Peptides against a protein of PDB entry 6MBK. Designs and how they scored, part 23

Target 1, 240 residues: chain A of PDB entry 6MBK
Amino acid sequence: GFEMVNFKEEGFGLRATRDIKAEELFLWVPRKLLMTVESAKNSVLGPLYSQDRILQAMGNIALAFHLLCERASPNSFWQPYIQTLPSEYDTPLYFEEDEVRYLQSTQAIHDVFSQYKNTARQYAYFYKVIQTHPHANKLPLKDSFTYEDYRWAVSSVMTRQNQIPTEDGSRVTLALIPLWDMCNHTNGLITTGYNLEDDRCECVALQDFRAGEQIYIFYGTRSNAEFVIHSGFFFDNNSH

## One batch from the design tools (peptide)

Design b1_p14_2_s2 (made by RFdiffusion4, then SolubleMPNN; from b1_p14_2, 5 letters changed)
Fold by OpenDDE base, seed 4:
Structure b1_p14_2_s2 (fold): chain B 240 residues (1-240), chain A 14 residues (1-14)
Amino acid sequence: as target 1 above (240 residues)
Amino acid sequence: SAFAEEQRKLDELF
């Protein structure tokens, strides 16, 4: 009982189409619909992935490239999801000078600088890879791989990545979850999880929602400093 | 933090 809506200040989110009760399972996403490191391996990115140690070692970067490849693929299964993603983010990679100066007064500044440095290094590295690696020739982004593209993809993954179990539950992996990450965040209890029996992500309502109200979820376990870095959010009463 | 660990890992790869 929800619909996707572009809210004026908060961007895209979910609005209840009926009354939803607290603790009600109102949203679930089967594994087969997720963008994962595994789906990246099985995509057009697979051959390059198999030969690039950074893609193999950094699941978040693999997801970023997976996202870029799928965005550049008109027939991608995930086009409907990708088209709902923001075009820009309130994360440090998009900060202006004054915003960075503000962060100098916080404990986040070192991580911000690290993020800038590493993102730049990653882009430079992969720009060369895309230009020179044989397996990059088949990538739909081959002719257009800009820093803006990379910044967007990295920020998308940074703000939306989720840890989920592998199919056998023996370890964890990373995933982007369609529809799930379209919920705007609130401070409070964790309302999300993974159901291994049904092999799906599950979200329960934190509170009662009436028809027409925006649905908020909470699945982060980060400090405010980490939230501003990873999600662009800040909550005074963040207990995580 | 997990973030810091990932950044260190990246640094080791370069």
Scores: peptide ipSAE 0.161, ipTM 0.803, DockQ to the pose 0.899
Fold by OpenDDE base, seed 1:
Structure b1_p14_2_s2 (fold): chain B 240 residues (1-240), chain A 14 residues (1-14)
Amino acid sequence: as target 1 above (240 residues)
Amino acid sequence: SAFAEEQRKLDELF
């Protein structure tokens, strides 16, 4: 098994409570615990989702709004996870003026400006939707939907989204995996996957870990992980 | 589709 620990330099992460062997399945997260496009559809956002073509076409935006709605819901199942998310990110949408000026000499500046423009357009669009669409009335964010909220949600999703199979395995969809964000990352081979038979995300140990060692996982490029305490996750054949 | 294209571009940078 493992436990959540605040490491001195690395911050919150996972520490092995026993010896774990390489390639051992030590951690899994059932679909039911994930923030997914499906859970967005099944939430208070569902009615709006069903009538907004952009939400339907762009799963990442659907997740962003799902995240915002759940954040605004005190009794949300994902509150423990959401509260651990950074307040800002090292993404272009958060670049300061000095950073932007520095990038003006590079090709990257065009992408930065494009992101600002696109995100602003998205915000403006959805602001109007939230204010005018009948199915938006029930959204907890209706009275508090700022650009800062939106860029945070979008950035959260972009930096943390995972591709997982749909329930029927016919295509891929997007999910936020709270337990993944609990782990600090290392470079190497991706040791995470999805088990369709058991309908769960799975993580196998990248290497041998001894009891007391920090467990690092690799599931792709991610921003800094945050500490999350959330029930229902499974490890070492036990629920987390 | 154009909107999705723009979003894809965003995603590539994040």
Scores: peptide ipSAE 0.018, ipTM 0.593, DockQ to the pose 0.118
Fold by OpenDDE base, seed 2:
Structure b1_p14_2_s2 (fold): chain B 240 residues (1-240), chain A 14 residues (1-14)
Amino acid sequence: as target 1 above (240 residues)
Amino acid sequence: SAFAEEQRKLDELF
């Protein structure tokens, strides 16, 4: 198996508790543990989702609201995961005035301003929706929906979203994958995939790891994260 | 860019 460890300089990651062989399926995460557009539909957000064209059209925004609703729900299944998310991000939405001024001379400034504008527009729109839509009364965030909250959620999704197949495998959708965020990674061969038969995310070992070594995976560029939900995440105890 | 595409999509939805 593996354990969560705060590695010096590298932040939180996974450490092998046993020897793991290359190509061994050592980690999997069932769909039911993921925060997805599907789970958003099945949550308290569902009724509003079904009546809002933007939530339906933009899965990343749906995930952002799903994340906010679950954060505001003390009994949410994803509380352990949400508690591991950073309170702030190294994204343009969190740039200070001096940083923005510095970027004015760079090619990045256009994207920064675009992101600011888009996020502000989204917030303004949904603030009104939450205040006026009947189904918004069910949302735990109704009376506490701030721009800071939305900025956080959008940044969380932007930095952590993954593509996974829909339940029927016909198309792709977006998901936040607990534990995935906790893995430090390296570039190289992709070691992650989705098993439709077993309906789970899967990670195979890129190389041999000895007990006590940090496990690195590759599933695309990600930021480091802190401790995540350990309950429900499975690892192969078999040495293969 | 991804941000520009998102802006276009938002413009269509608003």
Scores: peptide ipSAE 0.214, ipTM 0.856, DockQ to the pose 0.401
Fold by OpenDDE base, seed 3:
Structure b1_p14_2_s2 (fold): chain B 240 residues (1-240), chain A 14 residues (1-14)
Amino acid sequence: as target 1 above (240 residues)
Amino acid sequence: SAFAEEQRKLDELF
């Protein structure tokens, strides 16, 4: 097994409570525990989702709204996970004016401007939708939907989204994986995958770990400045 | 660019 531990310099991570062997399946997260586009569709957001082309076409935006709705719901199943999320991020949407000015000398400025423009357009569009669409009346966002809320949700999804298979395995969709976010990461071989037979995310040990050692996982890189989707779920030889 | 692709999608949907 493993336990959550606050390591001095690395923050929260996993510590082995017993000896773990290389390639051992030590961590799994069933689909039912994930925040997915599917769970968004099955939530209070579902009726609006079924009527809005942007929510249907852009899973990251659907997840952002799902996250906002669940955050505003005191009885949400995902409250324990949501409370672990940062209140602000180091993404470009939070950059100060001086930071943006500095980036004008780099190629990154084009992506920053695109991100700002896209996010602003999305917010303006959905602000109107929430105010006027009949199915928005049941959303906890109806009377309180600020740009700060949307910026937070978009940044949360951008930094934490993962690709997983749909329930039938025919397509790729997006998910937030609660337990994954609490692990510290290393570089090297991807140790994560998705088991369709058991319908769960799986992580195998990269190496042997002794009781008391920190466990590191790798399922792709994260970037505060990029639209990043974690990889590692689709391998032909995924037999663990 | 992922952002460029997102912008393209948005342009088509708006």
Scores: peptide ipSAE 0.247, ipTM 0.870, DockQ to the pose 0.514

Design b1_p14_2_s3 (made by RFdiffusion4, then SolubleMPNN; from b1_p14_2, 6 letters changed)
Fold by OpenDDE base, seed 5:
Structure b1_p14_2_s3 (fold): chain B 240 residues (1-240), chain A 14 residues (1-14)
Amino acid sequence: as target 1 above (240 residues)
Amino acid sequence: SEYQELEKKLEELF
């Protein structure tokens, strides 16, 4: 019902190959295609994950490292999707001096600085881990792990992470959903969910689309303010 | 708790 197309202004997106009706299930992504904390555990990162409490405790960081490892792996299944990701983001970690100065007049500046400091600390920690931990020796990023890499991965996860149920449905975990990331988005009601019976992410059409039209989806993209406030990469001291 | 653990480890590291 759809095809991947490179739209001139919007970049890669989906185009309807037939008429699609509102609320029609037209797109689904099985769990096996997702980048998840579980897939990270099952990857080259697995041995390190099993021995690092921070990776175990913070699934979003695990996803960030999973993303970096897969990006550095030429034969990664997710290469086609990773290559579609932005090289830079509009997250606070990429704010220029002028943007920071603008925010100085707002309460958001404190959160921005906190995010910066925390991300830098995380990088420093994991840089040491990657250099010294035996299970890091086989990581493709062993000899090339920069702050820019980490900043990119963190920002990728911040902007792209989704909550999905675990396989048994007992709790939630984090996932990057490749096909959804390859769609262009619009504001509106969330038309995405997870079908546990079929173990897949599902997207229903927000509206009617005619054959040849670009399909837009909405699954809860965050604003810059939400990135600062609701980033899972840092918490208040009294939180988790 | 996860953040607190991270902060503790970072404090030990630096």
Scores: peptide ipSAE 0.028, ipTM 0.572, DockQ to the pose 0.148; fails the geometry check
Fold by OpenDDE base, seed 2:
Structure b1_p14_2_s3 (fold): chain B 240 residues (1-240), chain A 14 residues (1-14)
Amino acid sequence: as target 1 above (240 residues)
Amino acid sequence: SEYQELEKKLEELF
């Protein structure tokens, strides 16, 4: 019912290949296709995860490392998805000197500074962990873990993470959702949810779409700038 | 180290 298209101004999005009616379930993504904290635990990262307090406490960081490990794995199931991700982001971690100077006159400067410092500290911590921890020897990024890698992964997760239920529905966890990221978004009513019975993310059409029209979805306010600043990778007790 | 360079950049920016 849809196809991926590169729209000139909006980038990649979905185009309807047939008429889609409002409230029609037209898009779903099974749990097995998601990059989740659970899939991170079940990956090559699992042994390290089981022994690192920060990875256990911060699911977003776990996702970031999961993303890096899968990116570094040529046979990763998620390679097609990862290749669709931007190489850079318009996040504070990528701000240049001139942009920072401009922000110095705004209230956002403190948040930018905090995010930058925290990310740097996290990188330093995990660099040491990767170099010294026995379970890190199995990671494909063992010999190649740069700050650029880390800020990319962090920014990817900050801009794209979603909350989904655990398999048993007892609590929430974090996930990167393929296809969700491939849609452009509009404001309005949330058109996405999770179906626990079928164990999948589901998206219903906000409105009627005709064949050939771009499909827009809404699953929350994801202004890149606002969401990134407020979705902090902050952990107060980084000292070990 | 790369971290030290990053800290230096931070100090220059802020």
Scores: peptide ipSAE 0.020, ipTM 0.545, DockQ to the pose 0.041
Fold by OpenDDE base, seed 4:
Structure b1_p14_2_s3 (fold): chain B 240 residues (1-240), chain A 14 residues (1-14)
Amino acid sequence: as target 1 above (240 residues)
Amino acid sequence: SEYQELEKKLEELF
């Protein structure tokens, strides 16, 4: 019902190959295709994850390291997805000095500085962990873990993380959803959910689309100015 | 401890 197309102004997105009606389930992504905290635990990162409380407590950081490990793995299943990710992001961590100076006149500067400080401390912590922890020896990033790498991974997760249920539905976990990232997005009502029975993400059409039209989806508000979680599956009132 | 402080800061970031 859709195809990948490079739109002139919007970049890559989905185009309807047939008429799609509002509320029609037209797109689904099985859990097995997702990069999740669970897949991180089951990867080369697993042993370290099992020994580091911060990785265990912070699923988004686990995803960031999962991204880095998989990016460094030529045979990773997620290479095609990872290669589609931007090399840089329009997030505060990438703000130039002039942008930061401009923001000094606003209250946003405090958030920017906080992100810089926290991210730097995270990097320093994990750099030491990667260098010293026995279970980090097999990580492909051990000898090449730079701040740039970490900044990229954190920003990737910040802009793309989604809340999904665990396999048993008992808890909320985090996931990167490749096909979601391939869609261009709009604001409005969330039209995504998770089907636990079929163990897949599901997207219903926000509106009618005719054959040849670009498909837009909405699975949560994104902000480049703050760390956010896409709440396409659950209502989240958490502040970041 | 330094660890606790770091953990708190990590939680503040995400």
Scores: peptide ipSAE 0.030, ipTM 0.555, DockQ to the pose 0.129
Fold by OpenDDE base, seed 3:
Structure b1_p14_2_s3 (fold): chain B 240 residues (1-240), chain A 14 residues (1-14)
Amino acid sequence: as target 1 above (240 residues)
Amino acid sequence: SEYQELEKKLEELF
């Protein structure tokens, strides 16, 4: 009922190929297609995950490493998705010196510096882990783990992570949803959810769409301010 | 409590 199209100014999005009614389930993504903390545990990262308390406690960092491992794997199932990700982001971790100087006049500077400091600490910690831990020898990033890699992965997860239930529905975990990233967004009521019975992400139409119209969805688009305050990579501010 | 312990560990490392 839809196709991917490159829209001017808005980039890639979805266009209806037929009339879609409001509240119609038109898009779903099975768990098997998602990059999740569970898929990270079941990957080459699994042995290290099982022995590192930070990876276990911080699902977003686990996803970041999952992205890096899969990106470095030519035969990764998620290569088509990973190739669609931006090479750079508009997150504070990519701010230039002039942008940081501008922020010095605002209260946001403390949060930005905190994010830089914490990200650097995380990188340094995991660099040591990757160099010394026996289970890290199996990782495709063993000999190629730079701060640029980590910054990219952290920013990818920070901007794209979603909360979903675990398979048993007992807890909330984190996921990257490939098809969600291909949709353009609007403000309003959330039109996405998770169907545990069918084990899939689901999106219902916000409104009627005619054939040929762009489809917009809403599932909690983050602002630039939220990237700083609610990145989830700080222990004190981790809501996940 | 778990996050606090991890934060302390990170603070001790750097």
Scores: peptide ipSAE 0.034, ipTM 0.530, DockQ to the pose 0.230

Design b1_p14_2_s4 (made by RFdiffusion4, then SolubleMPNN; from b1_p14_2, 7 letters changed)
Fold by OpenDDE base, seed 5:
Structure b1_p14_2_s4 (fold): chain B 240 residues (1-240), chain A 14 residues (1-14)
Amino acid sequence: as target 1 above (240 residues)
Amino acid sequence: SSYQEEQERLNQLF
């Protein structure tokens, strides 16, 4: 029903290979294909995760390290996805001096500085953990863990994390959803959800698409996109 | 606790 295409202006996206009708379920991503806190626990990061309270408490940080470990693993299942990720982001952590100076006249500057300080502190903490913790020895990033690496991973998660249900549906957890990241987005109704019965993310078409047209999806803000467990799909007219 | 303070600071990132 669709193909991956690198659009000149929009970057990677989905193009319809056939006519798709509005509200048609055209895209789904099984849990097994997601980068989740659970997949982090089941990876080479698992032993360290089991002993570090911050990783346990902060699913987003766990995802960041999971992303770094998988990026450093040539045979990672997620390499095709990781290679599509930007090398830099428009997050405050990447602001140039001139941009920061511009923001000095705004209240946002305090948040920017806070984020910088917090990220630096986190990096320093985990640098020490990676250097000293026995379970860090097997991490592929053991000898190559820079601030730039951490900044990138944190920014990747910050801009792309989704809230999904746990396998039992009892809680929410965090996930990166590769196919969501590989399509472009538009404002409109949220046409995504999580199907617990089939254990998959689902996306229905926002509108009719003809063969050859780019498919745009909307699943809320990339930061903390939420999947509605009970309703499957959340149809709200959010502009982002 | 130092952990709680760190947790609060970590939470400000996201």
Scores: peptide ipSAE 0.034, ipTM 0.689, DockQ to the pose 0.131; fails the geometry check
Fold by OpenDDE base, seed 1:
Structure b1_p14_2_s4 (fold): chain B 240 residues (1-240), chain A 14 residues (1-14)
Amino acid sequence: as target 1 above (240 residues)
Amino acid sequence: SSYQEEQERLNQLF
């Protein structure tokens, strides 16, 4: 139902190859393509995860470390996705002194300071873990784990994490959804959900699109397009 | 336990 197109001046986006109706399921992402707490457990991080109470208790931190491990792995399946992530975020962890000063008169300052404090403590903790824990020796970030790395990963997860059901559907877990992030950061008109029966994230059109119209769901880089094409995202009536 | 509390606090900020 759609194709990735490099639009002049707009970058990569989606173009409808047929008429798409409002509420029509036109895009889905199988669980196997997601960065999840489950995939973190099944990765090189798994052994450390199984022995660290914080990673086990905090799915968002597990995802952050998963993201860092995969970023540090040249052959990671998620490299095309990771390369599309911003290098900086508008999270409090990136606030400059002037921004913090501006917030000092607001109630938000307490949350900012709390986040700074907590993130710094987490970094210090995990720095020690990475340096000393036997299962950390195999991590690709073993010799390259800075506060900036951690801040970036935490902020990436903070801004992009999604709740999805666990494999058995009994609980919720966290996921980074490739391709989906492109939708959220653009004024794309999409409705998202999870189909447990088919074990996939699903996106439905919020409006009618005609064949040949741009679907402003994706503003992606080439890397995003390559990820979609090569990683097995599914489109309505088109599996690849 | 205190560390876990701080971690939970961070989760609330996400």
Scores: peptide ipSAE 0.033, ipTM 0.691, DockQ to the pose 0.129
Fold by OpenDDE base, seed 3:
Structure b1_p14_2_s4 (fold): chain B 240 residues (1-240), chain A 14 residues (1-14)
Amino acid sequence: as target 1 above (240 residues)
Amino acid sequence: SSYQEEQERLNQLF
């Protein structure tokens, strides 16, 4: 029903290959294709995760390490997705000195410095963990864990993480959704959700689309400055 | 939860 196309000015997006009706389920992504906190626990990171309180408490950091481990694994199932990710981001962690100097005249500078400080502390903590913890010896990043690696992974998760239910639906967790990141989005009514019965992310058409038209979806607002959770899967609690 | 809430939570773990 759709194909990937490079649109001028808007970048890569979806184009309808047939007529799609409003409210039609045209796109879905099964849980097994997602990078989740659970898939991190079931990966080579699992033993370390089970013994580190910060990884257990902070799903976004668990995803960042999962992303780094899979990137360093040539046979990773997620290599095709990871290769589509930017090498750099427009997040504050990538601001140059001139950009930071410009922001010194604004209140935003305090948030930028806080993010720098926090990220540096996190890196220092996990660098020590990776160097000293027995279960870290199995990680492909054991001898290759730089600040640049961590900055990239954190920024990837910050800009792309989604909130989804756990498998049993009892709790909320975090996920990277490979096919979702390739869609251009619009503002309006949320057209995405999670189907627990079929265990998949779902997207319904916002409107009628004709064959050849670009398809837009809405699954929440992304921010470069903050870890944004796309809450489009939950009807009642769209709190960021 | 906001990014700020996540950072505050993280800071309590260090």
Scores: peptide ipSAE 0.049, ipTM 0.747, DockQ to the pose 0.554
Fold by OpenDDE base, seed 4:
Structure b1_p14_2_s4 (fold): chain B 240 residues (1-240), chain A 14 residues (1-14)
Amino acid sequence: as target 1 above (240 residues)
Amino acid sequence: SSYQEEQERLNQLF
């Protein structure tokens, strides 16, 4: 029903190969294809995760390390997805000095500085962990863990993380959804949800699409400076 | 710890 296409201005996106009707379920992604905190726990990162309180407390950081471990693994199942990720991002962590100086006149500067400080502190912490923790010895990034790696990973997660239900549906967890990232986004009504029975992310068409048209989806607000909330997977009890 | 509080705050930012 769709194909991946490189659009001139928007980059990679999905193009309809047939007519798609509004509200049609045209795209789904089973949990097994997602990069999740659970898949991180079940990976080579699992032993370290089980011993590190920060990884346990911060699912986004767990995903970042999962992403780095899988990127460093030539045979990773997620290599095709990872290779689609940008090498750099428009996040504050990539701002040039001039951009930061410009922001000094704005209230945003405090958040930028906070993000820089926090990210640097996290890197320093995990650098030490990776160098000294016994369970880090098997990590493919053991001998190659730079700030640039960490910056990339956390920015990837920051820009692409999704809230999804846990397998039992009792809690919200974080996931990277490969096919979501392959879609360009629009604003409007959320058209994504999670089907717990089939254990998959689902996207319904926002509108009619004709064969040859680019498909746009909306699954929540994306921000480079705030926690990403995807209402289609959000449980009301999760006060953020 | 102050660090834990900071990390929790950061988890809301990222």
Scores: peptide ipSAE 0.032, ipTM 0.693, DockQ to the pose 0.146

